Peptides against a protein of PDB entry 6TME. Designs and how they scored, part 156

Target 1, 324 residues: chain A of PDB entry 6TME
Amino acid sequence: NRLKRAYIALQAWKKAFYSDPFNTAANWVGPDVCSYKGVFCAPALDDPSVLVVAGIDLNHADIAGYLPPELGLLTDVALFHVNSNRFCGVIPKSLSKLTLMYEFDVSNNRFVGPFPTVALSWPSLKFLDIRYNDFEGKLPPEIFDKDLDAIFLNNNRFESTIPETIGKSTASVVTFAHNKFSGCIPKTIGQMKNLNEIVFIGNNLSGCLPNEIGSLNNVTVFDASSNGFVGSLPSTLSGLANVEQMDFSYNKFTGFVTDNICKLPKLSNFTFSYNFFNGEAQSCVPGSSQEKQFDDTSNCLQNRPNQKSAKECLPVVSRPVDCS
Target 2, 324 residues: chain A of PDB entry 6TME as posed
Amino acid sequence: NRLKRAYIALQAWKKAFYSDPFNTAANWVGPDVCSYKGVFCAPALDDPSVLVVAGIDLNHADIFGYLPPELGLLTDVALFHVNSNRFCGVIPKSLSKLTLMYEFDVSNNRFVGPFPTVALSWPSLKFLDIRYNDFEGKLPPEIFDKDLDAIFLNNNRFESTIPETIGKSTASVVTFAHNKFSGCIPKTIGQMKNLNEIVFIGNNLSGCLPNEIGSLNNVTVFDASSNGFVGSLPSTLSGLANVEQMDFSYNKFTGFVTDNICKLPKLSNFTFSYNFFNGEAQSCVPGSSQEKQFDDTSNCLQNRPNQKSAKECLPVVSRPVDCS

## One batch from the design tools (peptide; made by RFdiffusion4, then SolubleMPNN)

Design b2_p18_4_s1 (from b2_p18_4, 8 letters changed)
Fold by OpenDDE base, seed 5:
Structure b2_p18_4_s1 (fold): chain B 324 residues (1-324), chain A 18 residues (1-18)
Amino acid sequence: as target 1 above (324 residues)
Amino acid sequence: SHMEEMKKRLEEIQEELK
């Protein structure tokens, strides 16, 4: 019965293919769905004597098509990997029936519409990758209530603010890069207890960096480049004991880059170029360390090469934003 | 092989889902 339902689903999907350049679905013929290329069967969790479709992997198949609602019949699927294809349309709501979904990767496709809220219905979801699509609108706050290990949202069309619920996330990796997020980074960010990597690159984020960033003791990568952040770097950044890669470039930061930041014990690369910093500690100067790489290009620093003109600096430096 | 890797991963996931 379960394999019959899977057959119906997979045949409907094959019919929804516009192009299959590698003939991935060429062997998708007949009732033996477990022999289908990219289809993986396993014993059912509720009955080990029953074989079910537990995984789909069509990564890098360059398939053009859409996801038909019949995919909701694949109720035993825990792994769904279809990245690097040309699937279009929306993620079907019928996928809510896939209650065992554990890893969902639809990255690098042509999906459109709002955030696929069906992903929020999966109680066991641990991995969500929807990057490199055309998803738009608001990020639902509930995404961070999920016990996810990784959240990849980059290279979409998401807009509005980052939800305050971000602090509830248990994810080790979160990417917001190359969207249209706006507003401030929530102060609750410091509550992300398992965070290792967070990327905000290329959004419309603004305001001061919250002091609570310094509470991210396990973070190894923090990239906030190419936004509209203002004010000074929080002194609490000295608490980032494990940060290796830190990038604040292409913002509107002002003030002094302190010794406490540049001497972070695990810091390998620190880029703070293309801002309006008017001073830096000696430990922040590029070339001052063999173990650390710094970039102070295009700031308002005295006696440093490749800085902004006085004309560019004066209007900003003379009116520093108070983040206190 | 990729197939073997996927089978192994599925086994791991199945164990987590139990």
Scores: peptide ipSAE 0.578, ipTM 0.950, DockQ to the pose 0.952
Fold by OpenDDE base, seed 3:
Structure b2_p18_4_s1 (fold): chain B 324 residues (1-324), chain A 18 residues (1-18)
Amino acid sequence: as target 1 above (324 residues)
Amino acid sequence: SHMEEMKKRLEEIQEELK
């Protein structure tokens, strides 16, 4: 019965293909769905004697089509990987029936509409990758209430602020890059105890960086480049004991880049170019270390090459934003 | 092979779901 439902779902999906350049679904014929290319069967969790469709992998198949509601019949699927295709439309709400969903990767497709809230209904979800699509609107705060290991949201059309619930996230990797997020980074960010990598690149984020960033002891990658951040770098950044890659470039930061930041013990690359910093410690100077790479280009630094003109610097440097 | 890798990953996932 379960494989019969899977057959119905998979045949409906095949019918929803507009183009299958690699003939991936060519063998999707007959009731033996476990032989279908990209379909993986396993013993059911509730009855090991029963074989069920537990995984779908159609990555890099360049398939054009949509996800029909009949996919909701694949109730045993725990792994759904369909990245690098040309699927369009929305994620069907019928997927709420896939209660075993553990890894959901629909990245690099043509999905549209709001955040796929059906993902919030999956109690066991650990991996969510929806990057490189056309999802839009606000990010539901509830996404960070889930026990996810990784959250990939980059290269979409998400707007509004980053939810304050971000501090509840247990994810090791979170990407916001190349969206339209605005507002400040929530102070609750410091509560992300498992965070290793966070990327904010290319948004409309603004305001001062919260001091609480310094509480991210496990972070190895922190990239806030290409935003509208202002003020000085928080002194608490000296607490980033494990940061290896740090990028604050292409913002509106001011003030002095301190030794405490540039001497972070694990720091390999620190880019703070294209800001309005008016001073840096000797330890921050490019070439000062063989083990660390710095970029101080296009700031308001004295006696450094490739800096902004006085005309460009003066209006900003003379009126620094007080983040205190 | 890719198929073997996927099967292995699926087994790991199923163990986590138990």
Scores: peptide ipSAE 0.568, ipTM 0.948, DockQ to the pose 0.864
Fold by OpenDDE base, seed 4:
Structure b2_p18_4_s1 (fold): chain B 324 residues (1-324), chain A 18 residues (1-18)
Amino acid sequence: as target 1 above (324 residues)
Amino acid sequence: SHMEEMKKRLEEIQEELK
């Protein structure tokens, strides 16, 4: 019965293919769905004597099509990987029936519409990758209430502010890059207990960096480049004991880049180019260390090459934003 | 093989879901 439902679902999906360049679904014929390419069966959790469709992997199949509502019949699927295809439309709400969903990867597709809220209905979800799509609108605050290990949101059309609930996230990796997020980074960011990597690249974020960033002691990658951040770098950044890659480039930061930042013990790369910094410690100077790479290009630094003109600097440097 | 990797991953996931 469960495999029969799976058959119905998979045949409906095959019919929803507009193009299958690699003939991935060529063998999707007959009731033996467990033999289908990209379909993986396993014993059911509730009855080990019953074989069910537990996983779908169609990664890199370049399939054009959409996800039909019949996919909701795949109630035993815990792994759904369909990245690097040309699937379009929306994620079906019927997928709410997939209560065992653990890993959901629909990245590198052509999905549109709002955040797929169906993902919020999956109680056991640990991995969510929806990057490189055309999802739009607000990010639901509830996403960070999920016990996710990784959240990949980059390269979409998400807008509005980053939810304050971000601090509740247990994810080790979160990407916001290349969206349309605006506003400030929430102060609650410092509460992200398991955070290792966070990327804000290429948004419309603004305001001062919250001091609470310094509480992210396990962060190895912090990239806030290509935004509209202002003010000085928080002194609390000295707390980033494990940061290896740090990028603040292409913002509107001012002030002095201090030793306590540039001498972070595990810092490998620190890029603070294309800002309005008016001073830097000697430890921040490119070439000052063999172990660390720095980029101070296009700031308001004295006696450094490739800096902004006085005309560009003066209006900004003379009116620093006080983040205190 | 890819198939073996997926099977292994599914087994791991199933253990986590128990």
Scores: peptide ipSAE 0.585, ipTM 0.952, DockQ to the pose 0.957
Fold by OpenDDE base, seed 2:
Structure b2_p18_4_s1 (fold): chain B 324 residues (1-324), chain A 18 residues (1-18)
Amino acid sequence: as target 1 above (324 residues)
Amino acid sequence: SHMEEMKKRLEEIQEELK
């Protein structure tokens, strides 16, 4: 009996709660699991006459605890939302039995360990949110082989390089922000067909930006701020026909910020502050447009306010990195 | 209600899984 298995799983989970401030699981008593708060039943896909646990939503419950292996008994769950809790430990490998998993949100918790590779075992997964946790180690390249609509990885402890497989991703939104990623952005990034938003904020990324970024025709948000990028901005950025928000601030970029970038047709905000740019087109000057906002603060620009000193600029500007 | 929204979302997901 599927509901009996669900009962076993949910009771095991209740026992794994250290704290339930809102008494969310107070009604988790008895065999009628479909009446449990945060538990949602639906007809089974294989037999509409059978009722199964198809969804869990415990968002914002501030529950402290862990995920016990018995959760693997919830084999009919397609939606698992437990964000904004205080769950700790690792994601159980037993969740591999949840073959219908479609949306998995464990964001804003205290999960630790490596990337939860069990997520890669779910054939129908479309939404993965693991942000604001303590996941660490390498990002498995296979994540981008999944047909995901969104990939939220930000605010974790991921290290190493961004996998070259990123170009295979069909996700519209990908966040890498506030991790420990290093190395260059892969050139394969330009192959991301459905990308709307990508965020690299606050990593240890370095090297030159790949020219292939200019192939991201559908991108509306591109943020590479707070990294160690060097060299000039790629001229191919003129291809970003739909970009609205672009941020390259807090890097080590040099060279000239061109008209072709600042005149992008849908550009609303372009921040390139806190770099070592030594020139900008007139179209890039803050206040030059009412429709576009620019920030050129703390560069090596002549005749602009709030720039770096010549002493600070000269060593960097005189030795530009060749990205060719 | 939140419950109704979740039920609706589950129905949508189930349709996609068919």
Scores: peptide ipSAE 0.616, ipTM 0.958, DockQ to the pose 0.968

Design b2_p18_4_s2 (from b2_p18_4, 7 letters changed)
Fold by OpenDDE base, seed 5:
Structure b2_p18_4_s2 (fold): chain B 324 residues (1-324), chain A 18 residues (1-18)
Amino acid sequence: as target 1 above (324 residues)
Amino acid sequence: SSREEMAERLAEIQERLK
């Protein structure tokens, strides 16, 4: 019965293909769905004597099409990887029936619509990759209530603020890059106990960086480049004991880049170019260290190459934003 | 990804789902 349902689902999906350049679904014929290319069967959790479709891997198949609602019949799927295709439309709500979903990767497709809230219905979801799509609208706060290991949201059309619930996330990797997020980074960010990598690149984020960023003791990558951040770098950034890659470039930061930041023990790359910093410690100067790479290009620094003109600097530097 | 590799991965996932 389960394989019959899977057959119905997979045949419906095959019919939903507009193009299959590699003929991936060429062998999707007949009832033996476990032999289908990209379809993987395993013993059912509730009955080991029964084979079920437990995984889909169509990565890099360049398939054009959509996800039909009949995919909701694949109730035993725990792994769904269909990245690097040309699937369009919305993620079907019928996927709520896939209660075993553990890894969901639909990255690098042409999906549209709001955040696929069906992902929130999966109780066991650990990996969510929806990057490189055309998802839009608000990020639901509930995403960070999920016990996810990784959340990839980058390269979409998400808008609104970053939910304050971010502090509840147990994810080690979170990407917001290349969206339309606005507002401030929530102060609750410092509560992300398992965070290793967070990327905010290329959004409309603004305001001061919260001091609570300095509480991210396990963060190795912190990239806030290409936003509208203002004010000085928080002194609490000295608490980033494990940061290796840090990027604040292409913002509107002002003030002094301190020794406490540039001497972070694990720091390998620190880019703070294209801001309005008016001073830096000697330890922040590019070439001052062999083990660390710095970029101070296009700031308001004195006696440094490739800086902004006084005309560009004066209006901003003379009106520092107070983040206190 | 070989069939065997996927089978192992699925087995690991399924064990975590129990």
Scores: peptide ipSAE 0.529, ipTM 0.935, DockQ to the pose 0.894
Fold by OpenDDE base, seed 4:
Structure b2_p18_4_s2 (fold): chain B 324 residues (1-324), chain A 18 residues (1-18)
Amino acid sequence: as target 1 above (324 residues)
Amino acid sequence: SSREEMAERLAEIQERLK
């Protein structure tokens, strides 16, 4: 009896609530789990005559608690949205039994521990949102072997390098922002055939930008700001035919910002402030276009306002990193 | 999300899972 299992799971979860300020689980009484607030039933895929718990939506419930292992009894759940709560602890490994998991959103919680590897066990997973938690450690390379549409990892405690398997990702949106990722962006990034948005903001990434970024023809948002990137911007960035938002600010870039970048056809905003660029094309100058917004603040540009001092610039500009 | 919206979303997901 699937609904009986669901009842056991949901009652165990209710018991795992420390605080339910909106009384979301107040009606979580009795065997009729399909009437529970935030619980959604649907016909089972294997037997349409059987009603099963297919979705959980507890978004914005501000519930404090943890996810008990009994949640693994919710074997028919395809949608699990519990964002903007105060759930803590780890994602139970028992959730591996939820083989129909399609969308998993646990964002804006207090989850801790390593990457929830149970997410890798879900064969049909398309949406993974674990942002705004306290997940830590290495990102498993296998995450990018999944046929995910979106991967939200931002605002966690992930460390180490970005896996080279990133190039295998079919995701349109990937966020790495506000973690502790280090090392270089893998050259395989150019193989992300469906990528529209990628955000690296506020990590410890370093090295040169790979030329292969220019192969991301469908990217509309590319933000690599607030890292430790060095060298010149790849000339291949001229290949970003659909980029609208581009941010390289707060890095250690040097060299010349070229027309080929600033004249990208869909470019709306290009921020390259707080670097060590020593030249820019006229097309890159803020105010040069009505359609494009540029920020060249705090570089080593001549005859531009709000630039770094010669004392700050000279040591860096005189020792350009060769990325070739 | 409304109950109806969720039901629709679930239906869409279920169709994709078939």
Scores: peptide ipSAE 0.549, ipTM 0.938, DockQ to the pose 0.874
Fold by OpenDDE base, seed 3:
Structure b2_p18_4_s2 (fold): chain B 324 residues (1-324), chain A 18 residues (1-18)
Amino acid sequence: as target 1 above (324 residues)
Amino acid sequence: SSREEMAERLAEIQERLK
């Protein structure tokens, strides 16, 4: 009996709670699991006459505990949302049995260990949110081979390089922010056909921006701020026909910020502050447009306020990195 | 209700899983 298996799983999970401040699991008593708070039943896909546990939503329950291996008995779960809790430990490998997993949100918890590779075993996964945890190590390249709509990795402890397989991703939103990623952005990034938003904020990324970024014609948000990028902005950025929010602040960029970038047709906010740019087009000057907001603070620009000193600029500007 | 909203969402997901 599928509901009996669900009962076993849910009772094991209740036992794995260290704290339940809102008494969320107070009604988790008896065989009627479909009445449990945060547990949602639906007709089974293989037999519409049978009810199964198809969804879990314990968002914002502030529950402290761990995910026991018995959760692998919830084989009909397609939606698993447990964000904003205090769950700790690792994601159980037994969750590989949840072959219908479609949306997996464990964000804002205390999970540790390597990337939860069990997520790669789910053939129908479309939404993966593991942000605001303590996941560490390398990002498996295979994550981008999956047909995901969104990939949220931000605010973890991931390190190493961004996989070259990123170009295979069909995701519209990808976040890398606030990790320990290093190396260059892969040139394959330009192959991300469905990309709307990508965020690299607050990593240890370096090198030149790849020219292939200009191929991201559907991107509306591109944030590469707070990294170690060098060189000039690629001229191919003029191809970002739909970009609205662009941030290159807090890097080591040099060169001239061109009209072709600042006159992008959908651009609303362009922040390139805290770099070493030595020139900008008139169209890039803050206040030059009513429709666009620019920030050129703390560069090496002449006749602009709040710029770096000549002492700070000269060593960097005099040694421009050639990205060719 | 939250349950009704979840039921609708699950129905949508399950249709995509078919």
Scores: peptide ipSAE 0.534, ipTM 0.940, DockQ to the pose 0.898
Fold by OpenDDE base, seed 1:
Order: C-alpha cells, then sequence, then structure tokens
Structure b2_p18_4_s2 (fold): chain B 324 residues (1-324), chain A 18 residues (1-18)
C-alpha cells in the first residue's frame, strides 16, 4: 500500500522535526496522509484509481529538523518544495527512489555537505533549487547534462571551476552567485541555446570573458559582477540582441566600452562601475539615454565624475591584459 | 498555495511525466 508507506515516511519526518513554530505537522496524525497539511495527493500515473502522495509543500514553515531516510518511501512524489525552513544535515540518498521527481526546492535551509548527487539520479527533474544553503565542494559536471529548465545554486559554498559541460545545459535560468567558484567562464557557455538568465555575482572567477558569450542570443540577464575578470569586454557582446540587464561591475576590466555594447536594442541597465575602463563611447555615458541606465562610476575614465585616481589607474591601465 | 492550485499543478506535472 503506497499510502501506508507514505504514512511511515511522514511520521518519521515528523519525528525528525526539532521545532515546528507554526504547528504545521499538528494534523499529521492517522492514516489519512492526504489530509496532512502540506501533503498533496493525486491519482497514481500507473493506476488512476489509486491515490498517492504526489507533492510536498512546506515552504515558509520555519521547521527545524532533518530529512530522514524514510522519505525514500515517498516514491510517487513529483513535487518537493520545502524552502524557507531550518532543515539541516544532508539530502538522503534514499530519495533516489523518488523517480518521478520533477521539481525539487530545498532552498533557504541549512543543508550541508557536497552537492546532492541524488538529484542526478532523477530522470525527469526539470527544476532544481538548492540556493541559500551550505552545500560545498565541486559542482558535478553531470548537472548540466540533465534536461533542466532552471538551476539555482547561488548562496552556497561551492568551489572550484565551472564545468565545461555548462554548454550542454538546456536551462533558461542558471545562478552561480555568491559561491566560491574560480577560474574562467568556459567557452562552451555560448552553446547554452535556451539561456535567458545567468548570474555569476560574487565569486572568484577570473580571466577574460569568452567571446562565445555573444552567442547567447536569448539572454535577458547577464550578471558577472563582483569577480576578478580582466581584459576588455568582448566585441561579440554586440550579439546580445535580447539582453536587458547587464552587470560587469566590481571586476578588473580594462579598455574601451564600445558603442556597439551600449546601443544593444533591449538594454535597459548596464553597470560597468568599479573597473579600470579607460574610455567609453558617448552612448555609454550615464544620462545619455532616457531609456537606458548606465553606471560608469569608479573607472579610469577621463572627464567623468567619481573615477579612480591616476595613482590607482596607471599601474593597471598601463599593463592591459591581452585576451586574444 | 491552495489545495486546488496544487492539484492543478500536480496534474500538469503528471501529464508531462506520461
Amino acid sequence: as target 1 above (324 residues)
Amino acid sequence: SSREEMAERLAEIQERLK
């Protein structure tokens, strides 16, 4: 009996709660698991006459506890949303039995350990949100081999390089922000054919931006701020026909910000402040357009306000990095 | 989310899983 297994799992989970401030699990009593708060039943895919636990939604419950291995008994769950809680520990390997997993959101918790590789075992996974946790170590390259729509990794402790497999991703949204990623952005990034939004904010990324970024025709948000990028902006950025939000601030970029970038047709915000740019086209000047917002603060621009001193600029500007 | 909204969402997901 699938509901009996679900009962065992849910009772084990209730026992694993250290604190339930909103008494979310107060009604988690008895065999009628479909009446449990945050538990949702649906007809089974293999037998529509049988009800199964198909979804969990405990978002914003502020529950402290852990995920017990008995959750692996919830084999019919396709939607698992437990964001904005205080769950700790690791994601149980037993969740590999949840072969129907479609959306997995454990964001804004206190999970620790390496990337939850159990997520790679779910053949139908489309949505992965593990942001705002304490996951650490390397990102497995295989994550980008999956047919995901969205990948949220931001605000964790991930380190090492971004996998070259990123170009295989079919995701429309990918976030790397506020981790410890290092190295260069892979050139394969230009192969992300469905990409709309990518965020690299607040990592330790370095090197030159790959020219292949200009192949991201569908990207609307590109944020690479607060890293260690060097060199000039790729001229191929003129190919970003749909970019609306672009941020390169707080890097070590040099060279000239070109007219071709600042005149991108859908560009609404372009921030390139806190770099070492030594020139900009007139179209890049803040206030030059009513439709576009620019920020050129704290660069090495001549005749612009709020720029770096000559003492700060000269050592960097005089030694431009060749990205060719 | 309401139980009805969740039911609809689950139905959509299940159709995609078929």
Scores: peptide ipSAE 0.541, ipTM 0.939, DockQ to the pose 0.891

